# Peptides against a protein of PDB entry 8RAJ, part 53

Target 1, 54 residues: chain A of PDB entry 8RAJ
Amino acid sequence: LPAENEDPDKAVVDLHRSPPKTKDPDLTPSGIIAKVKAGDMTQETARELLLAMR

## One batch from the design tools (peptide; made by RFdiffusion4, then SolubleMPNN)

Design b2_p23_5_s2 (from b2_p23_5, 14 letters changed)
Fold by OpenDDE base, seed 4:
Structure b2_p23_5_s2 (fold): chain B 54 residues (1-54), chain A 23 residues (1-23)
Amino acid sequence: as target 1 above (54 residues)
Amino acid sequence: SWVERFTDMTDEELDALEAELRA
């Protein structure tokens, strides 16, 4: 299993530096929201990720 | 592109979620 990028800051950095070559379900909008609802991601981090994807 | 990768939600849905997350 690809190591779930548990570090939200690294996830944001990865989005800006090198977009993933493969689809990462943890970084899709639905995946991000799922993590927030599960308590695995802060609302602020989710906002930053979603904005970075636009 | 990001659009190609993240098509599981519409732009409208994404905007709604962003608004909710900002509140």
Scores: peptide ipSAE 0.099, ipTM 0.633, DockQ to the pose 0.047
Fold by OpenDDE base, seed 5:
Structure b2_p23_5_s2 (fold): chain B 54 residues (1-54), chain A 23 residues (1-23)
Amino acid sequence: as target 1 above (54 residues)
Amino acid sequence: SWVERFTDMTDEELDALEAELRA
């Protein structure tokens, strides 16, 4: 299955509604940065995710 | 906070990262 481009907006909304209780490597700050550096995530999406975690 | 949820980065590192992405 094509990796469903996880809707970044959905991820942000989910973080606000239900903050992750477990360490999701895709949602860890270091994981987010790693994805940006790898070109797998835009800087804007990363910013939104990080702000949602704050 | 991020630090409470994630142990892979310090608060200072998270702040620096946020600042970089916000700029």
Scores: peptide ipSAE 0.099, ipTM 0.632, DockQ to the pose 0.050
Fold by OpenDDE base, seed 3:
Structure b2_p23_5_s2 (fold): chain B 54 residues (1-54), chain A 23 residues (1-23)
Amino acid sequence: as target 1 above (54 residues)
Amino acid sequence: SWVERFTDMTDEELDALEAELRA
């Protein structure tokens, strides 16, 4: 969705970007789960990230 | 695959998590 329709307090992640060459702890499966549990990531974003990374 | 790149989850665990998040 366009940035104007998103929560301005949240960063937009490009789910179609090429996967990082180096491991990013924030983008690992465990990192994503941790963010959801902490309330720092929506379930929808987590779902899309996990599907895109597969 | 994602599982090969990130060894903190198995393929089975990934499938279960995706199913849970999609529901």
Scores: peptide ipSAE 0.096, ipTM 0.631, DockQ to the pose 0.055
Fold by OpenDDE base, seed 2:
Structure b2_p23_5_s2 (fold): chain B 54 residues (1-54), chain A 23 residues (1-23)
Amino acid sequence: as target 1 above (54 residues)
Amino acid sequence: SWVERFTDMTDEELDALEAELRA
């Protein structure tokens, strides 16, 4: 698996790439919420990511 | 795939989280 992405801005960029074949625990909805709770992602960024996934 | 990536949560759970983050 690729290295963990802890940069929320980089996470936004990665969402615009082709979807991966394997699950990415850091970019799943659960992973995003976990990052917010840990203080590693802003609530605004999480909101934008989750909405973009729908 | 996107489906495989997001199967850890149901649509209902995701909707609830989106609502929480929007408020």
Scores: peptide ipSAE 0.094, ipTM 0.620, DockQ to the pose 0.045

Design b2_p23_5_s3 (from b2_p23_5, 10 letters changed)
Fold by OpenDDE base, seed 5:
Structure b2_p23_5_s3 (fold): chain B 54 residues (1-54), chain A 23 residues (1-23)
Amino acid sequence: as target 1 above (54 residues)
Amino acid sequence: DWVDRFTDMTDEELDELERELLE
């Protein structure tokens, strides 16, 4: 079964918009750190996302 | 803040995450 590589580019969250209150695990702080640890997100992108959520 | 938005993390966990990624 081909693993659906969810295109990491589809989560172009406009970093300049307050992320919507989402239950998307990929946009939670825990989801963000998990992606960084997995090598699927840069620390800089994670930093920007987290700052936008604050 | 992040706690107001996300209920899956404690204040302590968010502070640790902030320290790791924002310093």
Scores: peptide ipSAE 0.110, ipTM 0.646, DockQ to the pose 0.056
Fold by OpenDDE base, seed 3:
Structure b2_p23_5_s3 (fold): chain B 54 residues (1-54), chain A 23 residues (1-23)
Amino acid sequence: as target 1 above (54 residues)
Amino acid sequence: DWVDRFTDMTDEELDELERELLE
């Protein structure tokens, strides 16, 4: 199935998981911000992802 | 630290991020 149907709500953000290796540009802090600005990610999901990287 | 993880962002972008998403 094309990756277009990954419901952003299915990103199990384990806040205790080591942040994903920053090799995926879509999961970098800048990539997350870009998705929020584009309307492709909710602010809440972005907050959770960024807190996990902190 | 936070800075080491956010190496792809400027200080200004970090400040904006903290203000808009983390507060």
Scores: peptide ipSAE 0.116, ipTM 0.650, DockQ to the pose 0.062
Fold by OpenDDE base, seed 1:
Formats: C-alpha cells, sequence, structure tokens
Structure b2_p23_5_s3 (fold): chain B 54 residues (1-54), chain A 23 residues (1-23)
C-alpha cells in the first residue's frame, strides 16, 4: 500500500508570515471562521491569523 | 485593511468575528 503521503505541502500557515495573498478559501476570514466552528482550528490560531491580516 | 481584501464577508460580519475572537 503506498504510504499516504501526508502532503507536507499542506502549507502550515506560517503564523509569522504575512498571510498569502492567495485566494485560498481556507485563509479567508469566512474560511478561518468555518474551520474554528468545525473544530479544525483553535480560536487562538484564528485570532493570530486574522490579526496578521490587518 | 484586511476587510477590503476579502469579499466573502461583510464589514459587519468581520467586526462581529473580530469581537468574538478578541473576547
Amino acid sequence: as target 1 above (54 residues)
Amino acid sequence: DWVDRFTDMTDEELDELERELLE
């Protein structure tokens, strides 16, 4: 069975990097909220991401 | 600002979100 290549290019959103100017729906404010509501992101991580976008 | 960069939420929704995340 081919090892599930955990695609290491699931870009760990470097919280210290300026949010990518990419239209990544996961990095939009709505996408961030959706992840928090789904339990896929902590509120603290969401806060940090949104503050970095300001 | 960051609000202007995103068209998927209204300014009001972003303000509400900011409040909820900063509380």
Scores: peptide ipSAE 0.113, ipTM 0.652, DockQ to the pose 0.060; fails the geometry check
Fold by OpenDDE base, seed 2:
Structure b2_p23_5_s3 (fold): chain B 54 residues (1-54), chain A 23 residues (1-23)
Amino acid sequence: as target 1 above (54 residues)
Amino acid sequence: DWVDRFTDMTDEELDELERELLE
């Protein structure tokens, strides 16, 4: 069985997934901003996520 | 409304976010 090296650190942000239900603190608007400020998310990805929440 | 999800942010923080990320 090939060891699926699922590198868990690639959070594949599926931009086509329904906007995450507000229960995940990492996917709240404030959580997205915090990730950008920390350098853990690109501004472009944050922009796309926030626009998808409209 | 997306703004309703940002109720934990101040109006100033929202305006800064819109300017920095959405323009």
Scores: peptide ipSAE 0.105, ipTM 0.646, DockQ to the pose 0.071

Design b2_p23_5_s4 (from b2_p23_5, 9 letters changed)
Fold by OpenDDE base, seed 2:
Structure b2_p23_5_s4 (fold): chain B 54 residues (1-54), chain A 23 residues (1-23)
Amino acid sequence: as target 1 above (54 residues)
Amino acid sequence: DWVDRFTEMTDEELDELEEELKK
């Protein structure tokens, strides 16, 4: 059987893609911080995303 | 700025930052 699908409720973040759009509520600066607080994203990954938004 | 020190921020600091950013 194929590998288990990842949680569909969790967005996949690819740091090698184009910088995240602020249109996605989950990928706004506030949304990113919320994910970190929830333990759904590391601070390191979040930092990279935030840097890309500057 | 805050992004530069983001990895060093505590939960309390993140709470404050989130409040500021959503204004």
Scores: peptide ipSAE 0.488, ipTM 0.885, DockQ to the pose 0.727
Fold by OpenDDE base, seed 1:
Structure b2_p23_5_s4 (fold): chain B 54 residues (1-54), chain A 23 residues (1-23)
Amino acid sequence: as target 1 above (54 residues)
Amino acid sequence: DWVDRFTEMTDEELDELEEELKK
């Protein structure tokens, strides 16, 4: 199977910067953090996703 | 930055981070 698709338009994840726009709301920085708080994602998984956005 | 230390953040820190990022 092919690898997971990656958005070619990468944006830096920065606390003092507007979060990058993403098609899937669950994959935005804010959405990822919301999932962590809800218990739907571990902080480790979230970190890896956030790093990939950077 | 904050991403590097994400796994060490407390619930309170996550609340603050979410508040900032949802803007």
Scores: peptide ipSAE 0.482, ipTM 0.881, DockQ to the pose 0.668
Fold by OpenDDE base, seed 5:
Structure b2_p23_5_s4 (fold): chain B 54 residues (1-54), chain A 23 residues (1-23)
Amino acid sequence: as target 1 above (54 residues)
Amino acid sequence: DWVDRFTEMTDEELDELEEELKK
């Protein structure tokens, strides 16, 4: 079952160290990149999420 | 870092980044 959540306030991650491990794949850097590649998210939106995570 | 320039990354760069993040 896919879980989708784009609330950066719930993400506690350090993108400069290790990729975050979350139950929601959309809140991981890898998951966000996957959505961008799939055309389901703009790079701008993804960047905002990633910036909020670090 | 890569986050700072994320909006400028090409599909190829995104592929490489995704592979790195999976490791």
Scores: peptide ipSAE 0.483, ipTM 0.882, DockQ to the pose 0.683
Fold by OpenDDE base, seed 3:
Structure b2_p23_5_s4 (fold): chain B 54 residues (1-54), chain A 23 residues (1-23)
Amino acid sequence: as target 1 above (54 residues)
Amino acid sequence: DWVDRFTEMTDEELDELEEELKK
């Protein structure tokens, strides 16, 4: 049962530890914003992810 | 910076931001 690693908290932790050289569409700025709009991610979590990308 | 104030953005602002970032 792979593939559904859509845990925003896990993503935040990973990005804080490693440089965000990801090609995951859900972890791009646009993808993150899309998740927020869809109600699949809080703005706070999204903010943390976006900060880690700076 | 928009990232700093992200938690304060409205849905309309997010729509505009998404459109800008997808370019």
Scores: peptide ipSAE 0.487, ipTM 0.886, DockQ to the pose 0.704

Design b2_p23_6_s1 (from b2_p23_6, 10 letters changed)
Fold by OpenDDE base, seed 1:
Structure b2_p23_6_s1 (fold): chain B 54 residues (1-54), chain A 23 residues (1-23)
Amino acid sequence: as target 1 above (54 residues)
Amino acid sequence: MAAEERRRRLEELEELAREIERE
């Protein structure tokens, strides 16, 4: 049985490193809000990401 | 109270997200 792909490329968005210029739909303003609503992101992390996009 | 505060903070984030998406 192949081990559960713990996808190590769930890029922990290092909030202290410039927001990755990746066209990750999850890093759009709407995608960030969707993650917060899903419980996959804290409101604080979302605020920091959104403010870094301004 | 805690649920209402969380809702208010989410509404503020949704406003900020809508501002950024319009630029």
Scores: peptide ipSAE 0.613, ipTM 0.908, DockQ to the pose 0.709
Fold by OpenDDE base, seed 5:
Structure b2_p23_6_s1 (fold): chain B 54 residues (1-54), chain A 23 residues (1-23)
Amino acid sequence: as target 1 above (54 residues)
Amino acid sequence: MAAEERRRRLEELEELAREIERE
């Protein structure tokens, strides 16, 4: 008995969707500043991270 | 005093972040 071919159209994983580059939004200069403003990061840690990107 | 110093240091960090984002 041929098992029914369930539609291959559900398996179009968009292989062209580059995984969102998990540039940790927290590791961008803007993300670091946002964390400091939220109180989730110290100014000292933010300064060290930003200076390491320079 | 402490709140104004904290604000100034944040402004300096925001300037540094904008420098890095423009390169």
Scores: peptide ipSAE 0.630, ipTM 0.910, DockQ to the pose 0.632
Fold by OpenDDE base, seed 4:
Structure b2_p23_6_s1 (fold): chain B 54 residues (1-54), chain A 23 residues (1-23)
Amino acid sequence: as target 1 above (54 residues)
Amino acid sequence: MAAEERRRRLEELEELAREIERE
């Protein structure tokens, strides 16, 4: 069975595809930075999310 | 160059996150 190479880019929180669920504890300012450091979020998406919290 | 720019942009995001967490 070919392992479906699930494009690792599908794990990136896309602000354009899903409204930010402000209820996710992982979407705190510190949680956003942690996801960027882990490679689970782009710096651009993190900037947009943080600016929307200001 | 690309690694230093990525680091600088991360430091700017960390500063912005700390600003928001203080408000």
Scores: peptide ipSAE 0.613, ipTM 0.908, DockQ to the pose 0.670
Fold by OpenDDE base, seed 3:
Structure b2_p23_6_s1 (fold): chain B 54 residues (1-54), chain A 23 residues (1-23)
Amino acid sequence: as target 1 above (54 residues)
Amino acid sequence: MAAEERRRRLEELEELAREIERE
């Protein structure tokens, strides 16, 4: 008797998932500084982002 | 030298961030 392995998960990649308009908490001035301190952002990128908010 | 320069540049970025957060 062949066990019918029902193929789990048609992963319907919903290509229409609008990215949540989460204001990236990472795009606050304080969040940018926190990323630089953590080593997750360069000082140059942080400067450019901060100057674009002015 | 290099560590002190990195610290100074970070302090300048922290000042800029505090300026923007007050507007």
Scores: peptide ipSAE 0.630, ipTM 0.910, DockQ to the pose 0.728

Design b2_p23_6_s2 (from b2_p23_6, 8 letters changed)
Fold by OpenDDE base, seed 5:
Structure b2_p23_6_s2 (fold): chain B 54 residues (1-54), chain A 23 residues (1-23)
Amino acid sequence: as target 1 above (54 residues)
Amino acid sequence: SAEERRRRELEELEELAREIEEE
């Protein structure tokens, strides 16, 4: 009896599953600057975060 | 002006951010 090989193509590669960027994109230097420009972060907080990365 | 100060401070933060990203 031929075992029906059910198509392995049901690996729904959730192409929309962005790998969990283990780094919060908002905590990158560029992400911090982007938040400041958007008005979502103060320059003071941004300075403190950036200086802590140095 | 207060706006010019905030702009300069942002430019300094952008420079600092770039330095950290280039390391």
Scores: peptide ipSAE 0.633, ipTM 0.915, DockQ to the pose 0.624
Fold by OpenDDE base, seed 1:
Structure b2_p23_6_s2 (fold): chain B 54 residues (1-54), chain A 23 residues (1-23)
Amino acid sequence: as target 1 above (54 residues)
Amino acid sequence: SAEERRRRELEELEELAREIEEE
């Protein structure tokens, strides 16, 4: 079976699921901004995540 | 410009992120 390299470390933050209390450094406010700057996250998704942390 | 809009929107997100990290 070709292992579809779904990198399991790409936690697709299901915005409809309670944010996992995982200390994912990529889910810090700064980590979210870093992903947007890298092109790894949309501004829309970043906005939704940040607003959910407020 | 579309680039100028994206830059402003990113600056707003950076401000929001900073506010959340300072709490």
Scores: peptide ipSAE 0.619, ipTM 0.913, DockQ to the pose 0.719
Fold by OpenDDE base, seed 4:
Order: C-alpha cells, then structure tokens, then sequence
Structure b2_p23_6_s2 (fold): chain B 54 residues (1-54), chain A 23 residues (1-23)
C-alpha cells in the first residue's frame, strides 16, 4: 500500500485526536475558516469542528 | 454549479464561525 506521505508538518486537525491543550490558533473558529480557505482543511472537517464548539 | 455550492457552504461555515466567536 503506498504510504500517503501526508506531510506531518500540516496540522490536519483530526477530530479523533484529543483537542490540543494548547490554544492552537488553528482551532479558533476564525482559524478553522482560514485553514479551509488555504486548502489545509476540508469543509466537512471544519463543519464538524465548528459544530462541536457550539 | 459545484463551485457555487462550495461557495455557499463556505459562507454558511463563516456565519457559524462568527456566531461561535460572538458567544
């Protein structure tokens, strides 16, 4: 199976990963939207994250 | 259009993000 070299330096917020205890700016609502606009997050993942913050 | 759908879905996410930041 080709190991998809997902670049480990792209903090893809995995919903199944415990929320980082650090205020990652990437986990703010605005940070999530910024990641989607940058193409670093899917709209689906962003929706799930935002809904979990509500 | 698939592009127009993705744009609308992003606008909805931006609105949701704003609602959460204002709480």
Amino acid sequence: as target 1 above (54 residues)
Amino acid sequence: SAEERRRRELEELEELAREIEEE
Scores: peptide ipSAE 0.617, ipTM 0.912, DockQ to the pose 0.754
Fold by OpenDDE base, seed 3:
Structure b2_p23_6_s2 (fold): chain B 54 residues (1-54), chain A 23 residues (1-23)
Amino acid sequence: as target 1 above (54 residues)
Amino acid sequence: SAEERRRRELEELEELAREIEEE
């Protein structure tokens, strides 16, 4: 006899997960450089961001 | 070297970042 142990209740994809308002951490110029050094940002993207702040 | 180029480009970005942080 297959034991019917119900667990149908864990597939509510909460579509109302408000994207965390990632407060885009106000990427300070120093914060941009730190991301480039960490490999989390390309030099090209960093240059574009920095030039947009000037 | 490609590594020396990337290092110089990073140094230029660090200089630009400093200019913007001082304004």
Scores: peptide ipSAE 0.633, ipTM 0.916, DockQ to the pose 0.794

Design b2_p23_6_s3 (from b2_p23_6, 9 letters changed)
Fold by OpenDDE base, seed 2:
Order: C-alpha cells, then structure tokens, then sequence
Structure b2_p23_6_s3 (fold): chain B 54 residues (1-54), chain A 23 residues (1-23)
C-alpha cells in the first residue's frame, strides 16, 4: 500500500506569494483574528495584514 | 513558542484589530 505521504501543505499564506486575491469579505480585522485563532493564519501574516489596513 | 507568549501576542493583535475597527 503506497503510504500517501499527505504532506499537509499547510498553505502558509506566504505574503510574498501573490497578494492574496482573497477578496474574502471575511478579511475584516475580526476575520483575520478569527483565522489566527483557528490556526488558518500565522500571527506574522495577521500583523502585516492589520498594519496594512491601518 | 510557549502558550503564554502566543496568547500575549494574540492579545496584541486583537488590540490592533480593535483599533482599526474603531477608526
């Protein structure tokens, strides 16, 4: 049985990768915090996004 | 990263988010 090495390519949202064209209406400040709490975003990425909204 | 340090940094992000939402 081939062990599917599911490398969970945890999509580290590398901000140096194409600006997230996520017109995700959920990219509000609160939505960013929610993603960090869920583990779907790094604190670093969240900080950079929040600072860009300031 | 210790759980406490993570929580402190998260709090700083929450405060920043709240600042932006109030502006």
Amino acid sequence: as target 1 above (54 residues)
Amino acid sequence: MEAKEREERLKELEELAEEIERA
Scores: peptide ipSAE 0.616, ipTM 0.911, DockQ to the pose 0.705
Fold by OpenDDE base, seed 3:
Structure b2_p23_6_s3 (fold): chain B 54 residues (1-54), chain A 23 residues (1-23)
Amino acid sequence: as target 1 above (54 residues)
Amino acid sequence: MEAKEREERLKELEELAEEIERA
């Protein structure tokens, strides 16, 4: 079976799969929005993260 | 999800992010 080259750089960030490290600069509100715009995060995960920061 | 609905939901997330960053 061809190894699906899951480009590791295209792994959708999901809060349920990878608990965010609180020190990840990509977990700033602006960083979260940037990931959603890039397609690297779902809107649902972004909403959950942002609401947890409120 | 229609493109319009996606855009509206993204805008809601942007507004929420801006609220958090200004607090």
Scores: peptide ipSAE 0.614, ipTM 0.910, DockQ to the pose 0.690
Fold by OpenDDE base, seed 5:
Structure b2_p23_6_s3 (fold): chain B 54 residues (1-54), chain A 23 residues (1-23)
Amino acid sequence: as target 1 above (54 residues)
Amino acid sequence: MEAKEREERLKELEELAEEIERA
């Protein structure tokens, strides 16, 4: 059986492409910053998420 | 994006996150 190596499409929450449908645990503001620092989120996406929490 | 500009923008995001967590 070919193991489809589905590259884990890092769910870069691209707010423009997919509203975050995933019940990912409500990213706290600190959790968003941690993802940006880890390279798992863009600064743009983080800004949009944070501004939506304000 | 220069490293300095990236750091400045990250700091702006940190300040925004702190504002939201403090409110």
Scores: peptide ipSAE 0.616, ipTM 0.912, DockQ to the pose 0.758
Fold by OpenDDE base, seed 4:
Structure b2_p23_6_s3 (fold): chain B 54 residues (1-54), chain A 23 residues (1-23)
Amino acid sequence: as target 1 above (54 residues)
Amino acid sequence: MEAKEREERLKELEELAEEIERA
């Protein structure tokens, strides 16, 4: 069985791959931090999103 | 990236998130 190398990077929210939906509750400051802690977002993408909200 | 550096960067993101939520 080919190990489905589910490239963990495919599940990561990337600002360059998927533009942020401003109405997504997961894109609140707390929601962004939660995604980073879960491994669903990179620290780089989180930083870019948070700085755009400032 | 070392574990310590990752934790420090996460803390900086948490502080930034808190700043935005308080504004």
Scores: peptide ipSAE 0.613, ipTM 0.910, DockQ to the pose 0.701

Design b2_p23_6_s4 (from b2_p23_6, 9 letters changed)
Fold by OpenDDE base, seed 1:
Structure b2_p23_6_s4 (fold): chain B 54 residues (1-54), chain A 23 residues (1-23)
Amino acid sequence: as target 1 above (54 residues)
Amino acid sequence: SRAEEERRRLEELEELAREIEEA
């Protein structure tokens, strides 16, 4: 069975380790909302990211 | 309803995102 290598390069934006770099278009406010709508980000993580951008 | 709460929380996040983008 192929081990689903959960690609560790899904950069779990660890807010505690790496503040969101504004250069990632997926980390814009609109990009964050898009990830939540796609199910790729939790609402809690999105809230924390957005509040850190304020 | 759980679905109504999830929608409300998403709307609150969308509002917060707009406030940040418009600032």
Scores: peptide ipSAE 0.615, ipTM 0.913, DockQ to the pose 0.756
Fold by OpenDDE base, seed 3:
Structure b2_p23_6_s4 (fold): chain B 54 residues (1-54), chain A 23 residues (1-23)
Amino acid sequence: as target 1 above (54 residues)
Amino acid sequence: SRAEEERRRLEELEELAREIEEA
């Protein structure tokens, strides 16, 4: 079976890659809830953010 | 149940989010 030559050189982690300007999606109340449901935000953090918007 | 508590807390957050979005 021919060993596929995995070219090891492509793992140059460009440390200078500017983090994608993910426009922090405007954390709307609905957006906060969506993050909690996705497991990307804790209920505690969501509660604090929502209360600060009130 | 832990799962029931987590669901209740999520429902409370959804209610709070709705109150803020409607204001």
Scores: peptide ipSAE 0.629, ipTM 0.916, DockQ to the pose 0.781
Fold by OpenDDE base, seed 2:
Structure b2_p23_6_s4 (fold): chain B 54 residues (1-54), chain A 23 residues (1-23)
Amino acid sequence: as target 1 above (54 residues)
Amino acid sequence: SRAEEERRRLEELEELAREIEEA
């Protein structure tokens, strides 16, 4: 069966893989909320990220 | 409703995000 091209660009922001050092617009509080709304981030991960930014 | 709970939790996250952006 052809390996379905799992688009690798779903950067599941694994909290364990990279401390959010990047000024990635996707890692701003608003960017985090946008990812949750898009279904690209879990509420749990978003909460952890937001709390780490506080 | 599960959907209402999910919306409420999202609103709580939006509030937290706003608090962080305003600080």
Scores: peptide ipSAE 0.615, ipTM 0.914, DockQ to the pose 0.737
Fold by OpenDDE base, seed 4:
Structure b2_p23_6_s4 (fold): chain B 54 residues (1-54), chain A 23 residues (1-23)
Amino acid sequence: as target 1 above (54 residues)
Amino acid sequence: SRAEEERRRLEELEELAREIEEA
């Protein structure tokens, strides 16, 4: 089975590593949910980001 | 089921995201 080298350079938005840039379209509420569904973000990080937007 | 719980938690996040986008 070819190991799909998931390119590690997809900027995993980690709230603890990089402050959320409010101007990043990937950090909209819908963008956050899309990242969780793709497995590119944990539910915990998504919850923290969403709660910070409320 | 673990998979059912993970789906439920995702639905709760989707609801929270919708509430923020509608505000």
Scores: peptide ipSAE 0.611, ipTM 0.913, DockQ to the pose 0.702

Design b2_p23_7_s1 (from b2_p23_7, 9 letters changed)
Fold by OpenDDE base, seed 5:
Structure b2_p23_7_s1 (fold): chain B 54 residues (1-54), chain A 23 residues (1-23)
Amino acid sequence: as target 1 above (54 residues)
Amino acid sequence: MEEERRKEEAERALRELDEEERA
């Protein structure tokens, strides 16, 4: 079975680009925390994203 | 309303993240 390598680069939102008003569920505060808990995002990247939303 | 809700959710998520970093 080909492991679908979901390209981890799609989760790298360029933090220097104003957070697009993306209704992307992956960029909601809850979606960010879920990615950290899944090991798909670092705590540091999550902190920077959440601080930009405050 | 959506921006204020997102701000409150982000502040809550930051507290949760700070608790996870201390564990």
Scores: peptide ipSAE 0.548, ipTM 0.892, DockQ to the pose 0.588
Fold by OpenDDE base, seed 4:
Structure b2_p23_7_s1 (fold): chain B 54 residues (1-54), chain A 23 residues (1-23)
Amino acid sequence: as target 1 above (54 residues)
Amino acid sequence: MEEERRKEEAERALRELDEEERA
């Protein structure tokens, strides 16, 4: 079975990097909440990202 | 305008996150 190389470069959102003006749906408030609900992000990391957008 | 919208969406998402943490 071909190992699907899930590219583990899920963009590590460097919390210390100025939130890129990237239209990355994963970095929208709704995208962050969706990742938390999916178990792909901790509530703590989500809180820090959302606070940086405020 | 876009920054204020993003801020309001972030504040809403923070409230949703706080509600999920209590459930």
Scores: peptide ipSAE 0.548, ipTM 0.892, DockQ to the pose 0.608
Fold by OpenDDE base, seed 2:
Parts: structure tokens; C-alpha cells; sequence
Structure b2_p23_7_s1 (fold): chain B 54 residues (1-54), chain A 23 residues (1-23)
């Protein structure tokens, strides 16, 4: 069975592919900041997401 | 009420990002 190499790069929230579901705990303002601090999200992507919530 | 709370949380998070970008 081919090991599905789940490309770890798919954790980048593509802002163009789906608007963040407001119910995803990972897409709350606090969840976005936590992803930036973990290195799982760029500051630029985080800024765009947070500006869309304003 | 929930939308206003989310807006305030987003504004706070934007300030935190601006502080981290300066460090």
C-alpha cells in the first residue's frame, strides 16, 4: 500500500481555497497566533486572516 | 455580541503580531 506521504506543507491554510470556518478552534484569533508562534503559519497569512475577522 | 467579541480578539491579536514582528 503506498504510504500516502501527507505533505506537511498542506497545513498552510490556503486563504484562497476555503474561507476559514469560524467554528474551527485552530482559526480563532488565539489559534492563529498559536500557529505563528509554533512556526506553522507565516505572519503575513496570520495578518490577512485577522484583518478579515475585523 | 459574538461578532463584536471576535472583532476585539482579532484587533488584540493584530497588536501581538506587530509586537512580535518588531522583536
Amino acid sequence: as target 1 above (54 residues)
Amino acid sequence: MEEERRKEEAERALRELDEEERA
Scores: peptide ipSAE 0.550, ipTM 0.892, DockQ to the pose 0.630
Fold by OpenDDE base, seed 1:
Structure b2_p23_7_s1 (fold): chain B 54 residues (1-54), chain A 23 residues (1-23)
Amino acid sequence: as target 1 above (54 residues)
Amino acid sequence: MEEERRKEEAERALRELDEEERA
């Protein structure tokens, strides 16, 4: 079975697009904070995403 | 209901982010 290296489709979360209504746990407010804590997202990017959800 | 909950969660997460930036 080919290991589909699903390249994590870096869903380039177009920070300028309304956060996708995706049930992506990584795009929930808690998922965003978890990415910042993991060093996978900048605080600035997280702030922009969270402000767009407000 | 789901959109309102998401807004409240986002506002909470923004406060948590501001607290982490200040620590």
Scores: peptide ipSAE 0.550, ipTM 0.892, DockQ to the pose 0.560

